# Peptides against a protein of PDB entry 7BDX: the designs that were tried, part 155

Target 1, 212 residues: chain A of PDB entry 7BDX
Amino acid sequence: EMGAAACTLLWGVSSSEEVVKAILGGDKALKFFSITGQTMESFVKSLDGDVQELDSDESQFVFALAGIVTNVAAIACGREFLVNSSRVLLDTILQLLGDLKPGQCTKLKVLMLMSLYNVSINLKGLKYISESPGFIPLLWWLLSDPDAEVCLHVLRLVQSVVLEPEVFSKSASEFRSSLPLQRILAMSKSRNPRLQTAAQELLEDLRTLEHN

## One batch from the design tools (peptide; made by RFdiffusion4, then SolubleMPNN)

Design b2_p18_3_s1
Fold by OpenDDE base, seed 4:
Structure b2_p18_3_s1 (fold): chain B 212 residues (1-212), chain C 212 residues (1-212), chain A 18 residues (1-18)
Amino acid sequence: as target 1 above (212 residues)
Amino acid sequence: as target 1 above (212 residues)
Amino acid sequence: LEEEINELLKKIYEAIKE
């Protein structure tokens, strides 16, 4: 309980850029984010057997950890740190997103996807995550999720790839051949206005790329 | 391990007044500080049997918790919160300081004493802690510690009592009758300059009170 | 202890999100 409470407070305060700088300016940042990845991995591995109550202290702790990573990745220096010094954590997040089934651990998926999206704001971050093995299949796997918020953040991450010609060109063939167009079209008709807009914008970006 | 790392980071960022305000502005502050007290108590109770390695994850976690309390107590709104809403934590800190033997858990004692000193900056905080049962005997018990840093913070806390006439008058008889004068005089001759100064200043304050 | 830490971290996080 206390660890989850402390981590939750750290998550909340990590929304401040100054707090992110303070976290990263410490000698403990590397170790913290390394253990973060391990803890998240252990949690996801534990889900395959026991219906860990989504409200468990462990789940809340992992949500807080994912939230901290997300908040760090929202800041330029945080993105630089993650991409340079905590790549294993990014690899872990990508792996865990693959290990989770559609509809499983929705809140955690959202936070992890938000972290990846935030990392993708930097070209170096975008290159790193998009060059990860199985990245494109992972996007489509995640886009099969019934949760609109998960799908929203997947679409945003896909858009980050599409809007960067250097990144998109490397994966364009695989992307075009595997694109779940019908799924994206269905999302463009979603009653969720955020999901609808994100899907429409992505479809427009894709159309623009087909004409070039 | 992760809990200790997260708590250590929260301790670090809690040195910011804005972070303290953010911690206290949340609905979870009460529960956090309640569990903090319980966790610290559990740790101290575990020391009576097993030589828990001072470098254990548990010890580091408890140090971080005590550090957070200390940093919160350094801020005016934090002192007000602790004195109004987390009195049980203050009672726990006082109890744990009594339960620890001279030379035992020096780092934790320092942090807990720093927290009490910070609370004592406010008249309401000073009144609360000084009116705690066995407070004066506790000060003398703690002043027997071989650690100069422990003794320094005890002397500072004693000085806070002495400098407040309304507080000192209530305990003056017990204080005068039990004052370990020879111990304080020995500290005024310490090779530790901080301890030496604190002991000298306290002796001067006490002399001033005897003449009034 | 880890559970207690996790609950505390959760409480801190929820407190800061508001």
Scores: peptide ipSAE 0.000, ipTM 0.570, DockQ to the pose 0.040; fails the geometry check
Fold by OpenDDE base, seed 5:
Structure b2_p18_3_s1 (fold): chain B 212 residues (1-212), chain C 212 residues (1-212), chain A 18 residues (1-18)
Amino acid sequence: as target 1 above (212 residues)
Amino acid sequence: as target 1 above (212 residues)
Amino acid sequence: LEEEINELLKKIYEAIKE
């Protein structure tokens, strides 16, 4: 309970760039982000059996942790820190996104995807996550989720790959061979306007790349 | 472990006034400080038996919580919040300071005394804590501590009472009748220069009040 | 006086961070 409350407060204040700099300027940042990955992994592994009430203090704690990572990744120095010093956390996030079933832990999945998207703003971060083993299959696995917000953030991450020629060229063969085009087309017809727009933009970007 | 790490980070960043304002401007502040008092109380109650390693994650967690309260109390809006909306926490801190034996949990005791001193900067806060049942006996109990830092912060809190005529007049009879003058005089001869100075200043303030 | 005390406390807190 107290840990969840403290993490929730830290999540809220970490929306400030100066707070992110203060977190990263401290001698405890490395330890914090190392334990963060372990805690998130332990939580996801605990979900396989008990319907842990998604509104539990444990869930809120893990959501706050994921939110902190997202806020850190939103800042340039935070991205540099994560990519240079906290790669194990990025590997953990990628693993957990693969371990979670479609529709499982939707809120956590969204927060993790948002963190990866923020990391992808840095070219070094985008290179790192896109070169991770199974990254392209993972994107398609996640895109099978019934949740519109999950799919939206997957499409945004896919767009980050597509918009970077140096990264896209390395994965272009696998990407083109496995692209779930029908799924993306279905999303472009979604009643959710954010999902619809993201799918349409991605389809336009893909068309532009086929003509070049 | 993760909770302790998160609280330690929150403690570090709460040294900023803007972070304190962000904590207090959120809808979670009341809940956080309510649970903080309960957590600190539960920890102190757990110490009666097992030599919990003072370097434990639990200890660090509680120290971080006390540090957060201290940092909040250092800011004017934080003092207003604590005195108006979190009085139960102040009552808890006073209780815990009484429950802890001389030499027990020195670091926590120092942090709690620092928080009370910061609250005492606000006249309303000083009135509230000084009017608490057993406050004067509590000061003398704490001043019996062998630790110089504990005694230093007790002397500073006593000075806050002595320097406020409206507060001192209400307690003057009890204060004068129970004043451990020999203990304060002994501290004025301490080899610890901070303790020596604080004791000397308090003795000068007390002399000035006797001549008026 | 509150501002001076708050400035002094800020300086003390900055000095404890070092």
Scores: peptide ipSAE 0.000, ipTM 0.623, DockQ to the pose 0.021
Fold by OpenDDE base, seed 3:
Structure b2_p18_3_s1 (fold): chain B 212 residues (1-212), chain C 212 residues (1-212), chain A 18 residues (1-18)
Amino acid sequence: as target 1 above (212 residues)
Amino acid sequence: as target 1 above (212 residues)
Amino acid sequence: LEEEINELLKKIYEAIKE
């Protein structure tokens, strides 16, 4: 309980750039993010067994950890830290997103996808994530999620890849061959206005790339 | 481990006034400080049994919690919050300081005493602490500690009481009757310059009050 | 180290359940 409460408070205050700088300016940042990855991995591995109540202290703790990573990645110095010093954490997030089934741990998936999107603001971060083994299949696996918010954040991450010519050119063949176009088209007709807009924008970006 | 790491980071960043405001501006502050008191109490109760290694994650976690309380109490809005909304936490700190033996958990005692001193900057906080049952006997019990840093922070808290006429007048009879003058005189001759100065200043303040 | 961490987390979790 108390660990989850402390981590939740740290998550809340980490929305401040100065707090992120303070976290990273300390000598404990590297260890903290290393243990963060391990903790998130252990939690996801435990889900295949006992129905850990989603409202458990452990779930709240892991959500807060994912939220901290998201908030750190929202800041330029935080992205630089993650991409330079915490690549193992990024690998862990990519792995966990693959290990989670559609509809499983929706909130955690959203937070992890938000973290990856925030890292993708840095070209070096986007390159690292997009060059990870199985990245494109992972995006399409995640796009099969029934949750509109998961799908929204997948589409945003796909858009980050598509909008960067240097990254897109390396994966364009695999991307085009595996593109779940019918699924994206269905999302462009979604009743969720955010999902609808994101899918429509991505379809426009993709059409622009086919004509070039 | 991860809980202690998160709490240690929260402790580090809580040295910022803006972080303290962010902690207190959230809807979780009350619950956090309630659980903080319970966690500290549980830790101190566990010490009478197994020699919890002072370097354990649990010890680090509790030190970080006490550090957070200290940092919150260092800020005006934090003192106001503690004195108005978290009196149970102050009661817990007073109780734990009484339950700990001389030489036991020195670092935790110092942090808790620093918290009480910081709360004493607010007259309302000083009144609340000083009117707590057994407060004066507790100060003298703590002044028996072999640790110079514990004794220093006890003397600082005693000075806060002595320098506030409205508070001192209520306890002056009990204070004078139980004053460990020989112990304070011994501290005024300490090789520790901080302890020596604090004891000398307190003796001067006490002499001034005897002549008025 | 991972086992010790897991055991400590388990002990903290068990101590909070009581």
Scores: peptide ipSAE 0.000, ipTM 0.593, DockQ to the pose 0.045
Fold by OpenDDE base, seed 1:
Structure b2_p18_3_s1 (fold): chain B 212 residues (1-212), chain C 212 residues (1-212), chain A 18 residues (1-18)
Amino acid sequence: as target 1 above (212 residues)
Amino acid sequence: as target 1 above (212 residues)
Amino acid sequence: LEEEINELLKKIYEAIKE
């Protein structure tokens, strides 16, 4: 219980840029983020057995960890730190997003996708993520999720790839051949206005790329 | 492991006033500090069995918790929060200081004593601590500790009581009758300059009170 | 998980103390 409470407080205060700088300016940041990846991995591996109650202290702890990573990635120095010094954590997040089944750990998926999106604001981060093995299949796997928030954050990450010519050109052939266009078109008709807007914008960006 | 890492990061960043305000401005502060007291109590109760290695993750976690309390108590709004909303934690710290034997958990004792000293900067906090049952006997119990840092922080807390006439007047009879004067005189001759100075200043303050 | 969390908190504490 106490660990989850402490981690949740750290998550809350990590929304401040000054706190992110304080965390990263210490000699302890590397160890913290290495253990973060391991803890998240252990949690996801444990799910194939007992249905961990979503409200368990364990689930809340892992959500707080994912939240901390997301908040760190929202800051320029945090993105640089993750891309330069914590690549194993990024690899772990990509792996865990693949290991989770549709509808499983929705809140965790959203936080992990938000962290990857924040990393993608940096071209070096976007290159690292998009050059990861199985990245394009992973995006389509995640887009099959029934949850609208998961799908929204997948579409945002896809848009980050599509809007960067240097990155998109490397994956354009695979992207065009495997694009779940019917799924994206269905999302553009969603009752969720955020999902609808994200799908419409992505479809416009894709149309622009087909004419070039 | 991850819980102790998160708690230690939270301890480090809690040295900032802005972070203390962010922690206390949230709806989660009350729960955090209630669980803090329980966790510290559980740790101290476990010591009568297996010699927990001082370097155990459990010991480090409890040190980080005590450090967070100390840092919160260093800030005006933090002192007010502890005295108004977390009195159970203050009672727990006083109890745990009594339960620990001389030489046992020295680092934890120091952090807890520092937190009580920081609370004593507020007259309302000093009144609350000094009016606690067994407070004067507890000070002398702690002053019997062989550790110079423990004794230093006890002397600082004693000085806070002696320098406040409104508080000292209530306990003056018990204080004068039970004062370990020979122990304080021995500390005034310590090779530790911080302990020596604190003992000398306290002896001067006590002489001033005997003439009034 | 609570043990793992506690162990991580300890390791972070050690890393911050150094």
Scores: peptide ipSAE 0.000, ipTM 0.606, DockQ to the pose 0.047; fails the geometry check

Design b2_p18_3_s2
Fold by OpenDDE base, seed 2:
Structure b2_p18_3_s2 (fold): chain B 212 residues (1-212), chain C 212 residues (1-212), chain A 18 residues (1-18)
Amino acid sequence: as target 1 above (212 residues)
Amino acid sequence: as target 1 above (212 residues)
Amino acid sequence: LEEEILELLKLIKESIER
C-alpha cells in the first residue's frame, strides 16, 4: 500500500522540471533507476504465473515507476541522464516490451512506449534505442497489439525514427523490407482519431522518403 | 528499497511550496496521508517486539513520512489541508507520541513534534491538537524524555499554546496544576543553548501570564 | 517489491540529505 502511494505521488510531481532536476541532482538517482528497471523486470517475469490483478498495489507501483521514467524523459536534462547514465533501464524497457504478449499489460506498454518516445526526442537517445538489437522487429511485434493506444505510441516512435535521416538511413533496408504496410494502412482508417492521424502522418512521411 | 527512496525524494522536494501545492492539488493526497498514518502506526506497534534497527529501510521510510508531514505543515496551504482533511493523521501522531517510551525512537519523536508545532502556527490547528484528549498529560510525558532535542520541540509546542490566550484559557487550570516547573527550570540551565533559550523564553511567557 | 521500494527510497533519502 504505502510504497504504491508514495511512488504514485512521486510520479505526479515528476512532471515538474524542478522536481526532475532535484531527483537527478541527487547522488541516488543512478541507484533509483537501476532498481526501477529491476522492479519492472521482476513484475513482468511474475506475470507468466499467477495473473496478478491489474489493480494490485504491485501493478500500481510498477505503473508509477514507468510514469516517473516517462516524466523524466520528457525533460531535456532527464533525457540526457537516461541516455548517458541509465542505458540499462532503456535496455530493460526494450526487453520488457518484447517479453509482453499482445494485449498483456497494456497500461505498462503505453507508459514504456511513451518513455522511449520521450527519449527519442534526444538524437543520442534515438540513436541508442534504434541501434538496439532487434529494435525493428520489436516495433512490429508491438504494432500487432490489438490496443489502439499501444499502436498509437508505436506509430509515434516509428515516426521519430523515420523523421531522422541519419538514424533511418542505418536501418532503412531492414525497415522497408519488414514494414507492416497493410497494418498501418488499416490504422489510417481507424475510428480512433488519434490513431488515424498518427498512421496517416507516418504514411505521408514514408511517401516523402520514397520520393527522395 | 523503492518505497523508502521515493518517499525520501518526496521528503526532500516537499520543502518547496510549489511541490506541496502539487501534492495537495492531486486527488491522491488524502489517500497518501491516510496510509502515512497507518504506516507510522504499524511501525511503532512493531517496536514492542524485535528491536527494529534504527538504520532499517523501514525506519528510514517512516522518518521520510514524518518529514513529509513536517514539510507540508510548514506551508500555510499544507496546514489548512492537514487540519481540514487529514485530522486522523494528527490524531495518529498524537497517539504515537504517547505510545513511545522515553528515549525510544527519538528521531521520529522530533519529526512528529516538529509537525505538530508547524500545525500549531495555524490557530485552527493549534485549537485542534490542544483540544485532543490527554494533550496536556502528553506534553509532560514527552518532556520527561532524556533527549534534549525532544524536549526542545516539546517546549516550543508548549510555548505555542501559552502564547495563544484563547487556547490557553481553555486549559489554563489543568496546565497550571500539572506544569513540571522544576523540569523546565532545569532545562533553562541546560548546556544545550537551544534548549536553554527555549526554556527561558517559556518561563518568561509563563511569568507574564501570572502577572496578567 | 516493498523491500526494493524501501531501498530506492533510502537511496534517494541519502542523496537528498547530502
Scores: peptide ipSAE 0.033, ipTM 0.430, DockQ to the pose 0.045; fails the geometry check
Fold by OpenDDE base, seed 1:
Structure b2_p18_3_s2 (fold): chain B 212 residues (1-212), chain C 212 residues (1-212), chain A 18 residues (1-18)
Amino acid sequence: as target 1 above (212 residues)
Amino acid sequence: as target 1 above (212 residues)
Amino acid sequence: LEEEILELLKLIKESIER
């Protein structure tokens, strides 16, 4: 219980750039992010197909950890730290997103996808995650999720890849051949305005790439 | 492990006024400080007379919690929060200081005494702790500790009481009758310069009060 | 999970005390 409360407070303050600098300026940052990855992995492995109650102390703790990573990745020095010094954590997040079934741990998926999106703001980060084995199949697996927020954050990450010519050119053939176009078209008609907008923008970007 | 790391990071950043405001501005502050008190109490109750290894993860976690309270109490809004909304934590700290034997959990005692001293900077806080049942006997119990840092922080807290006429007048009779004058005189001859100075200043303040 | 948090708390405490 105390761990969940402490992590939730740390998550709240990690939205501040000064707090992120304080975390990263300490000699304990590497260990913290290493343990973060291990803890998130242990939690996902423990799910045995049961949807753990979203309100459990364990779930709240892991959500707070994912939130901390997301907030750190929102800051330039935090992105640089994650991409340079905490690649194992990024690998763990990619693995966990593949291990979670559609509809399982929705809130955790959203936070992890937000962290990857924030990392993708840095070209070095975008290259690293997009060059990960099975990245394109993983995006389509995640886009099959029934949750609109999961799908929204997947589409945002897909858009980050599509908008970077240096990255997109490396995966363009695989991307075009495996693109779930009908799924994205269905999302462009969603009642969720954020999902609808993200799907429409991505479809416009994809049309532009087909004509180039 | 992850809970202690998160708490220690939170401790480090809690030295910042902006971080204290962020902690207290969140809806989780009350729960965090409630659980802090309970965790510290559980730790002290588990000691069964054995000096837990100072380097145990459990000890370090409790030290980090006490450090967070100390840092929060160093900030004006943090003192106000503790005195107005977290009195149970202050009561817990006073109780735990009484339950710990001389030489037991020295580092925890120092952090708890520092937190009470920081609370005593606010007249409302000083009134609250000084009006607690058994406060004067507790000060003398703590002053019997063989550790120079424990004794230093006890003397600082005693000085805060002595320097406030509105507070001291209420306990002056009990204070004068129970004062361990020989112990304070011995501390004024200590080889520890901080302890020596604190004891000398307190003796000067006490002489001034005897002539008034 | 609690043990890992405790170790991190210890490490941060040591960094603050310096």
Scores: peptide ipSAE 0.031, ipTM 0.437, DockQ to the pose 0.048; fails the geometry check
Fold by OpenDDE base, seed 3:
Structure b2_p18_3_s2 (fold): chain B 212 residues (1-212), chain C 212 residues (1-212), chain A 18 residues (1-18)
Amino acid sequence: as target 1 above (212 residues)
Amino acid sequence: as target 1 above (212 residues)
Amino acid sequence: LEEEILELLKLIKESIER
């Protein structure tokens, strides 16, 4: 109980730039993010066996850790730290997103996708993520998720790739050959207005790239 | 383990005024400090039976919680919050300081005494603490501690009372009748320079009050 | 997992205290 509460509080305060600077200004930031990755990995591995109740202290703890990473990545110095010094954590997030089944741990998926999106604001971060093995297949697999929030954050991450010519040009052939166009078109007709808008914008961006 | 680490991180970052504002600006601040008090109480109650190793995760967690309270109380808005909205936590700290034996949980005692001292910077906080049942006997009982840091922080809290005429006047008779003068005189001759100075200053303040 | 997180948080504490 108290551990989950403490991490939840740390998650909440990590939305402050000063808190992020305090976390990163410490000599233990590297170790913290290393253990964060290991903890998230251990949690996801434990889910295949026992249905750990989604409301368990362990689940809340992992959600808070993912939230901390997301909040750190929302700040410029936090992105720089993650991209330069905590690449293993980014690798872990990519792996965990691949290991989680559609509909499994929706909230965790959203937080991890948000963290990757925030990292993608840095071109160096976007390059690192997009050049990761299986990145494009991972995006399309994640886009099969029944959850509208998961799909929304996948579309946002796809848009980050599409809007950066230097990144998109490297993956353009694989991207175009595997693009789940019918799925994106279905999302552009979603009753969820955020998902609908994100899918429409992505379709417009893709059409612009085909005419150039 | 992770709970203690999260609390320890929160403790470290809570030294920032912006972090304190972020903690207090959340809708969960009241609940957090309520649970903090309960957790500290549960820990102290568990010590009478099993010698929980001082380096246990639980001990570290409780030290971090006490540190958070201390850091929050070091900030003006944090003091205002504690005095107005978390009086139960202050009651808990006073009770726990009474329940801990001399030499028991020295680090925790120091942190709790520091938190009370920080709260005493607010006159309303000082009034609340000093008007608590058994406060004066508690101070003298704590001053019997063999630890120089504990005694130092007791003397600092006593000084906060003595330097505030509106508070001191209410307790002056009880204070003077129970004052462990010989113990304070012994501390004024301590080899610990911080303890020596604090005891000398308090003796000077007390002499000034007797001549007025 | 709690021990590992405690170590992590210890690391963060030490990083903040420094």
Scores: peptide ipSAE 0.033, ipTM 0.426, DockQ to the pose 0.043; fails the geometry check
Fold by OpenDDE base, seed 4:
Structure b2_p18_3_s2 (fold): chain B 212 residues (1-212), chain C 212 residues (1-212), chain A 18 residues (1-18)
Amino acid sequence: as target 1 above (212 residues)
Amino acid sequence: as target 1 above (212 residues)
Amino acid sequence: LEEEILELLKLIKESIER
């Protein structure tokens, strides 16, 4: 509980750019993000056995950690730090997103996807994430999730790839050959307006790329 | 380690007034400070058995917690919060300071004494602390510590009591009858210049009160 | 380290429940 409470408080304050700068300016930042990745990995590995209650201290702790990473990644200096100094954490997030089944740990997936999206705002971050082994298959795996918010953040991440010609050109062949078009079309008809809009915009962007 | 790392980061950022306001404005503040007291208490109770290495994750965690409390207490709204909503934590800090032997857990004592001093900046905080059962004996117990920094913060807390006539008048008889004058005089001759100055100033303040 | 963190968190939890 105390760790969870402390991390939850740190998550809350990490929404401030000044706090992110303070976290990253400290000597503990590298260790903190290293341990964050390990803790998140341990949590995900523990899920296959005991039905850990979603409201457990462990879940709250891991959500807070993922939230901190997300908030740090929202800030330019935070993105730069993560991409330069915490690549293992990014690799871990990608791995964990692959290890989780559709519908499993929705809240954690959302936070991790938000963190990846935030990292993808920078070209260097986008390059790093998109060049990760199995990235394209991972996107489609995640897009099979029944949760609208998971799918929304996947679509946003896909859009970040599509909007960068230098990044998209490297994966365009694999992307086109494996694109779950019917799934995205179904999302463009979703009753969730945010998911609907994101799917529609992505379909427009993809059409533009086919004509160019 | 992760809890310690998270708390250490939160400690670092809690030096900001904006961060303190963010901590206190959250719904988790009460729970956080409640658990903080319990964790600190558990740590101190564990010391009588196993020689827990001072460099243990537990020690670092507790130091970070004490540091957070200290930083919160340095801010006006933080003092008001602690005195109004976290009295049990203040009582716990006073108790733990009494439970610790001279020379035991010096760093923790310093942080806890700093927190009490910071709380004592407000008249309401000073009243609350000084009216705690056994407060005057506790000050003298703490002043027997061989550590100069512990003694310095005790002297500063004593000075806060002495400088407030409304507070001092209630305890003046007990204070005068139990004052370890020879100990304070010895501190006024300390080779530690900060301790020397604090002891000298307190002796001057006490002399002023005897003549008025 | 994970076990130690979990153990620390458990110890913290147990400390709170006492």
Scores: peptide ipSAE 0.011, ipTM 0.401, DockQ to the pose 0.045; fails the geometry check

